# Peptides against a protein of PDB entry 7PB4, part 332

Target 1, 105 residues: chain A of PDB entry 7PB4
Amino acid sequence: KMLNIKEYKEKLLSTLGEFLEDHFPLPDRSVKKKKKNIQESSVNLITLHEMLEILINRLFDVPHDPYVKISDSFWPPYVELLLRNGIALRHPEDPTRIRLEAFHQ
Target 2, 218 residues: chain B of PDB entry 7PB4
Amino acid sequence: DALQMAVGYFEKGPIKASQNKDKTLEKHLKTVENVAWKNGLASEEIDILLNIALSGKFGNAVNTRILKCMIPATVISEDSVVKAVSWLCVGKCSGSTKVLFYRWLVAMFDFIDRKEQINLLYGFFFASLQDDALCPYVCHLLYLLTKKENVKPFRVRKLLDLQAKMGMQPHLQALLSLYKFFAPALISVSLPVRKKIYFKNSENLWKTALLAVKQRNR

## One batch from the design tools (peptide; made by RFdiffusion4, then SolubleMPNN)

Design b2_p28_4_s1 (from b2_p28_4, 17 letters changed)
Fold by OpenDDE base, seed 2:
Structure b2_p28_4_s1 (fold): chain B 105 residues (1-105), chain C 218 residues (1-218), chain A 28 residues (1-28)
Amino acid sequence: as target 1 above (105 residues)
Amino acid sequence: as target 2 above (218 residues)
Amino acid sequence: DAEIEKDSAETILRLMVEELVILEAELR
């Protein structure tokens, strides 16, 4: 029984990964903004898939504090995407923290 | 090709300047209908036209006619079905179009190339059981999709509550019987042993076309 | 057209994440 659920989860994750690559890809870093002086803080943006994985893991690993701090690796449009669709919620007292919606509850 | 021109018309939309918009639309619609019923449509043509039928780009009458002629030549892409379901969520189609879509989905189920992504939409389909107009067709779809892993205590409760509300409907009993088969410990209620599962004949609209598709793919 | 496609993709994303959370809850 658990094996079937695990296999189903793995298939869902794979499908989600492909879906995210097709519909919500990271912006190509190739827009060389010509302006010299802005230290391109080489912040490695994470994929939306990786972001969701972090949020899901936090929801279940720390259920009493399921919030993740928004890092510079979080592409702002992805954060906004999750919030506006009710997939994630902002912490009521700390706008720098978000949690995944507890859909299982 | 007349079909390519017709599909292109629906994809790009009507050109503003044509005084004979309705006549042009009818011509292209008849072209699609004729090819679909005679030969079936390619997977790419179904992808385009199915999305158009559910997007609300055209009126309900046009959308209904397009959806009725979504007959495959060979296969339907699972991606097309997933996209179609997404349009149902947006709510731009009529209730009658939603019913027709579920009837179509049940009728064409065996012609869908893959079902992995459709199975992931199980929860969405299950939530649609609450719509009285959709319920018979959604039960049939769920009967085709349900695996042991989908049978959960909360879904059992929802089905039993639905049965309490609407009575012992044949389509609901069929789904409950399948649930009991996969998880007998979750369903303590004695279900009548029905030898025959009865769903509404959703396939009746496409019966002749489906026979032709099966013959061409043998 | 592009906006409608975006809205549809966002809806599918929500549904997939919802199902994933439910599955994760069953495994833990």
Scores: peptide ipSAE 0.626, ipTM 0.620, DockQ to the pose 0.467
Fold by OpenDDE base, seed 5:
Structure b2_p28_4_s1 (fold): chain B 105 residues (1-105), chain C 218 residues (1-218), chain A 28 residues (1-28)
Amino acid sequence: as target 1 above (105 residues)
Amino acid sequence: as target 2 above (218 residues)
Amino acid sequence: DAEIEKDSAETILRLMVEELVILEAELR
């Protein structure tokens, strides 16, 4: 029973990864280096897949505090995407923290 | 090719200048219908037209006619079905179009090339069971899709509650019997042993076309 | 329209994530 669920989960993760690459790719970094001295804090944006993985892991690893702090690596449109679709919830007292919706509950 | 021109018309939409927009639309629609029923449509043509039929780009009458002629020559792409389901979520299609889509999906199920992504939409289809108009066809679809991993306690409760509300419907009984087969511990209720599973024959609309498709692919 | 396709994709995303969370809960 558990083996079948694991296999199904792996298949779902693979399908989700492909789906996210097709429909929600990161913006191409190819925005032309206009020379202004803004310290390219080369904030490496994470994929939506990686963001979801972090949120899912936090939900189950720390169920009493399932919130993740929004880092600079979180592309703001992805955060908004998750919130508006009811996939994630913002912390009521700290807008810099989000949690995954507890769909299993 | 007349078919390519027709598909291109539906994809790009009506060009502004034609005084006879309705005549042009009817001409292209008849072209698609004739080819679909005679030879079937290529997977690419189904991808385009199925998306259009569910997008709400055209009126309900046109969308219904397009959807009725979504007959494959060989296969339907799973991606086309996923896109189509996504349109159902946006709610721009009529209730009658939704019913027709589920009927189509059941009828064409064997012609869909893959089922991996469709299986991931199980929760969406299951949520549509609460719609009385969709329920018979959704039960049939779920009967085709349900795997052991889909049979969860909360879904069992929802099905039993639905049965309590709607009565002992043959399509609900069929789905519950499958659920009991996969997870007997979750269903304590004695289900009548039905020798035959009876779904409303949704295939009746496409029966002749499907026979022709099967004959061409042999 | 690009916006409608986006809304569709967003709904599918929600459903996939929901299923993933349910599966994860069963494994744990």
Scores: peptide ipSAE 0.628, ipTM 0.588, DockQ to the pose 0.473; fails the geometry check
Fold by OpenDDE base, seed 1:
Structure b2_p28_4_s1 (fold): chain B 105 residues (1-105), chain C 218 residues (1-218), chain A 28 residues (1-28)
Amino acid sequence: as target 1 above (105 residues)
Amino acid sequence: as target 2 above (218 residues)
Amino acid sequence: DAEIEKDSAETILRLMVEELVILEAELR
């Protein structure tokens, strides 16, 4: 029973990954707008898949504080995507922290 | 060919399909209908036309006619179905179109090349059980899709609640029986052992066409 | 068209995530 659930989860994760790549790809780094001096803080943006993984893990690993701090690696449009769809919630007191919705509760 | 021109018209045609008797629209629609019922449509043609039918690009009458002729020559791409379901979420299609789509999906279920992605949409389909018009067809679809891993306590509760609301519907009983088969511990209620699972015959609209498809693919 | 497709994709995303959370809860 658990094996089947695990396999199903793995398949779902794989499908989600493909889906996210198709519908929610990271912006191509190619739009090097030439503006001069802004420090190349080469912040490596993480994929939406990776963001979701972090959020899911935090939800279950730290259920009493399921919030993740929004890092510079979080592409702002992804954050807004999750929030507007009710997938994630902002911390009521700290807008820099988000949690995954506890759909299992 | 005439079909390619027709498909191209629907794909590239004016967004404002005025319900006006555009002779051109009718011509192309008849072309698609004729080919679909005689020979079936290629997977690529179904991909295009199915999306058009559900996108709200055309009026309900046109969408209904397109959807009715979504008859495969061989297979339907799972991706086309996923895209179609995505359009259902946007809500630009009429309730009648949604019903027709679920009927179509059940009727064409065996002709869909893969079921992996469709199975991932289980939750979406399950949520659609709350629509009284969709419920019979969604139950049938879920009956076809349900795996052991889909049978969750919360879904059992929802089905029982739905049964309490709607009464002992044959389609709900069929789905509950399947749920009990996969997870007997979750369903304490004695379900009447109905010898025959009766779903509304969704296939009736396409019965002749489906027989023809099966004969061609043998 | 693009906006509609986006809204649809967003809905599917929510459903997939919901299912993942439910599955994760069962595994944990």
Scores: peptide ipSAE 0.629, ipTM 0.594, DockQ to the pose 0.483; fails the geometry check
Fold by OpenDDE base, seed 3:
Structure b2_p28_4_s1 (fold): chain B 105 residues (1-105), chain C 218 residues (1-218), chain A 28 residues (1-28)
Amino acid sequence: as target 1 above (105 residues)
Amino acid sequence: as target 2 above (218 residues)
Amino acid sequence: DAEIEKDSAETILRLMVEELVILEAELR
């Protein structure tokens, strides 16, 4: 039973990855070059897939505090995407923290 | 060719300058219909036209006619189906178009090249069971898609609630029977052992066309 | 047209994530 669920999960993750690449790709790094201002902190943006993995893992690994701090690696449009679709929720007291919706409860 | 011109017309939309927009539309629609019923459409043509039919770009009458002629020459891409389902979420298509789409999806199910992505849309299809007009066709689709991993306690509850509301519908009984097969512990209710699973509308609008497709691909 | 396609993709994303969370809960 568990093996079949695991296999299905792996297939779902693979399909999700492909879907995210097609519909929600990261912006090309090339567009940010034109603004002159100095502090180009080379913040490596993570993919939406990686963000979701972090959020899912936190939800299950730390169920009493399932919130993830929004880092500079989180592309703001992805955060907004997750929030507006009810996939993620902001912490009520700390807007810099988000959690995945507990769809299983 | 005439088909490429017709598909291109639907894709690009009507060029502003033509005074006879309706005649041009009808001409191209007839071209698509004729080719689809005679030879079937290529996967790429179905991809384009299926999206157009569900996008709300044209009126309901046109969308209905396009969707009715979504007959494959060989295969339908699962990507086309995923895109089509995405359009259903936007709600620009009529209820009748949604019903027709689910009927089409069931009818064409065997001609879809892959099922991996469609299986991931299981939750979406399951949610559509709440629509009384869609329910019979969605049950049939879910009967084709359901794997053991899809049979969850909350879905069982929803199906039982739906049965309580709608009564013992044959399509719902078929799906519940499949659920019981995969997860007997979740369904304590004795289901009537039906020797034959009948989904009411086994007579699809495409029966003759599908026979022709199967004959050409043999 | 692009906005509609985006909204559709966002809905699919939600459904996929929902299913993934449910599956993860069963594995843990």
Scores: peptide ipSAE 0.623, ipTM 0.598, DockQ to the pose 0.468

Design b2_p28_4_s2 (from b2_p28_4, 17 letters changed)
Fold by OpenDDE base, seed 1:
Structure b2_p28_4_s2 (fold): chain B 105 residues (1-105), chain C 218 residues (1-218), chain A 28 residues (1-28)
Amino acid sequence: as target 1 above (105 residues)
Amino acid sequence: as target 2 above (218 residues)
Amino acid sequence: MKEIEEASKETLLKLMVEELVILEAELQ
């Protein structure tokens, strides 16, 4: 039973990865070249897949404090996407922290 | 052609300046109905019109008539179905339109080109089991969609709770029997082995049209 | 059309994440 669940999880993760690459890619860095003076803040944005992985892991690794601090690597439109769709929740007292929705409870 | 003009009218919406808005709408609706029932609609036409029917752009009577004539010439695009389900989430369509959509989806299921994305919507369809008006048709849809991977302990509990609430409904028994087939260890309840699988006949509205589609695609 | 496509994608995203969370909980 557990083996079948793991295999299905892996398949779903693969499907999600492909889906995110196709429909929610990071913005190409090429558009920023024309505005001169914005400091190359070398902040490497993480993919939506990586963001979801962090949130899922935190939910299960630290269930009593499932919140993740929003870093500069979090692309703001992705944060908004997750919040708008009820996939993530903002901390009631700290707007810099978000959690994944506990769909299993 | 007349069909392209009709589809274009529904897509762009009524031109504000037309004094005879209702007559124009009826003319275009009759054009779509006539072509759909005689020849079926192309996948692109279904994509446009199905989304319009569920978007709340027109009144319930118009949406119902559009949805009733969503008959394919050959195939329905899975993407059109996914888009349609997204409109159900927005909640701009009536309860009767939702019921009709699920009936349509079951009736047209074999004409949908792919099922991969529709299978990902399994959780959404399963949540719709709680709606008493939708439940018979959703059970039928889930019966068509359910894979072993979808049969989870929490879904089994929800189905059993629903059975406790609604009684031993034939459509619910059919779905539970399928769940027991895939995961016998999750369902301890003895299900009657010999009951003929019975779903409410969703195809009745399109029976003649579906026969014609099957004959054209042979 | 673009808005409908976006809404569809967002719905699918939510459903896939929901299923992943449920699966992860079952593995726990």
Scores: peptide ipSAE 0.580, ipTM 0.629, DockQ to the pose 0.447
Fold by OpenDDE base, seed 3:
Structure b2_p28_4_s2 (fold): chain B 105 residues (1-105), chain C 218 residues (1-218), chain A 28 residues (1-28)
Amino acid sequence: as target 1 above (105 residues)
Amino acid sequence: as target 2 above (218 residues)
Amino acid sequence: MKEIEEASKETLLKLMVEELVILEAELQ
């Protein structure tokens, strides 16, 4: 039973990855070059796939505190996407923390 | 060619300057219909037109006609189906268009190139069982899609609840029998052993066209 | 039209994530 669920999960993750690459790609790095302002912190943005993996893992690894701190690697439009769709929730007291919605509860 | 011009018209929409918008629309629609029923459509043409039919860009009558002529020459791209389902989520298509889409999806199921992404939409399709108009066709689709990993306790409960509401419908019984096959421990209820599983013949609208497609691809 | 396409993609994303969370819960 567990093996079949795991295999299905892996397939779902793979398809989700492809879906995200096709429909929610990161902005091309080339667009940032034209804004003159100095602090181009070389922050590597993570993919939406990676962001979701972090959120899912946190939800199950630390169910009593399922919140993830929003880092500079989190592209703001992805955060907004997750929040506006009810996929993620902002921490009520700390707007810098988000959690995945507990769809299984 | 005439088909490319027709597809391009539906994709780009009517150019503002044409006084006879309805005549032009009808011309292009007839072109698509004629090619689809004679030869089938390429996967790329289906991708474009299927999305248009479900997007709400045109009226229900036009969308219905487009959807009825979504006949493949060879294959339908899974991506086209995924995109189509995404349009169903937006809810801009009519109930009749949704029913027609599920009928189409069942009828064309074997012509879809891959099923991996469609299988991921299992939860979405399952949720659509609550729509009484969709339920027979969704049951048929789920019967085609269901794997052991999809058979969960909560889905069993939902199916049993639906059966309690609707009665022992043949399409529900078919799906429940499949669920029992994959997970007998989840379904304690004795299901009547039906020798033949009968779904409503969703293929009737496309039966002749599907036979022609199968003959061309042999 | 673009807005509708975006909304449809976002809804599909949510459904996929919901299923993934349900599957993960079953593995715990």
Scores: peptide ipSAE 0.536, ipTM 0.662, DockQ to the pose 0.451
Fold by OpenDDE base, seed 5:
Structure b2_p28_4_s2 (fold): chain B 105 residues (1-105), chain C 218 residues (1-218), chain A 28 residues (1-28)
Amino acid sequence: as target 1 above (105 residues)
Amino acid sequence: as target 2 above (218 residues)
Amino acid sequence: MKEIEEASKETLLKLMVEELVILEAELQ
């Protein structure tokens, strides 16, 4: 039984990964850096897949504090996507923290 | 083509200037109805019109008529169905439109080109079991969609609770029997071995049309 | 059309995530 659930989970994760790559890719960094000297700290944006993985893991690893701090690696449109769809929730007292919705409760 | 003009009208919406908006609407609706029942609609036409029927762009009467004529010439795109379900989530369509959609989805199930994405919508369909008006049709849909991986303890509990609330409904029994087939250890209750799974053939509004589609695609 | 396509994608995303969370909960 557990093996079947794991296999199904892996398949779903793979499908989700492909889906996200096809439909929610990161914006191409190819926007020509106009040479303004500002050390744009090249914050490496994470994929939506990686963001979801972090949120899912936090939900189960730390169920009493399932919130993740929004880092600079979180592409703002992805955060808004998750929030507006009710996939994630913003912390009521700290807008810099989000959690995954507890769909299993 | 008259059909292309009709589909284009529904897609773009009523152009401001027509004094006889209702007559124009009726003309285009009749065009779609006539072609759909005679020949079926192309997948692209179904994609556009199905989406319109569920978007709330038009009134319930118009949406109902459009949805009733979503008869394929050959296939229905899975993407069209996924889009349609997305509109159900937004809740802009009437309860009657939702019922009709699930009836349509069951009736047209074999004409949908792929099922991979629809299978991912399993949880959404399952949640719709709580709606008494949808429950019979959703059970039928779930009966068609259910795989072993979908049969979870929490879903079994929900089905048993629903049965306790609604009584031993034939459609619930059919779904529970399938669940027991896939996961006998999760269902300790003795289910009557019904030889015939009676989903009430809800008067398949499309029975005659579907026979014609099958004959054309042979 | 684009908005509807986006809405469909977003809905599908939610449903997939929901299923993942449910599966993870069953594995705990």
Scores: peptide ipSAE 0.565, ipTM 0.644, DockQ to the pose 0.440
Fold by OpenDDE base, seed 2:
Structure b2_p28_4_s2 (fold): chain B 105 residues (1-105), chain C 218 residues (1-218), chain A 28 residues (1-28)
Amino acid sequence: as target 1 above (105 residues)
Amino acid sequence: as target 2 above (218 residues)
Amino acid sequence: MKEIEEASKETLLKLMVEELVILEAELQ
């Protein structure tokens, strides 16, 4: 039973990964530095897949505080996407923290 | 051609200036209906029109007529079905349109080119079992989609709870029997051995059209 | 058309995440 669930989970994760790459790719970094002065903080943006993995893991690893702090690696449009669709929730007292919706509860 | 003009009308919407909007709409709708029932529609035409029928762009009467003529010439794209299901989530279509969509989906199931993404929507379809109007048709759809990997303890509990609420409905019994086949250890209840699986409206609205489609694709 | 495609993608994303959360809960 557990093996079948794990196999199905892995298949779904793979499908989600492909889906995210096709439909929600990171913006190409190749937008040329036209204007000199904006210190492009060399912050490596994470994929939406990686963001979701972090959120899912936190939900189950720390169920009493399932919130993740938004880092500079979180591309703002992805955060907004998750919030807008009710996939994630903002912390009521700390707008810098988000959680995954507990769809299993 | 007349069909391309009709599809283009539904895609782009009615031109504001025409005094005869209703006559134009009816003309294009009849064109689509005639071609669909005679020859079937191309996958691209179904993609466009199916999304229109579920988007809430037109009134319920128009959406119902469009959906009734979603008859493939050959295949239906899985992507079209996924898009259609996404519109069900938005809730801009009537309850009657939702019922008709599930009936259509069951009727056209064998003509959908792939099932991989539709299978990922299993949880969404399963949640729709709670709607009394949808339940018979959703059970039939789930009967077609269910794999061993979908049979989970929580879904078994939900089906048994639904049976307790609604009684021993033939469509629920059919789905439970399939669940028991895949995971006998999850269902301790003895299910009646039914030799025949009965779903509501075994005679679909498209019976004659589907026979014609199968004959053309042989 | 683009908006419809975007709405479809976002809905599908939500459904996939929901299923993942449910599956993960079953593995706990």
Scores: peptide ipSAE 0.572, ipTM 0.634, DockQ to the pose 0.427

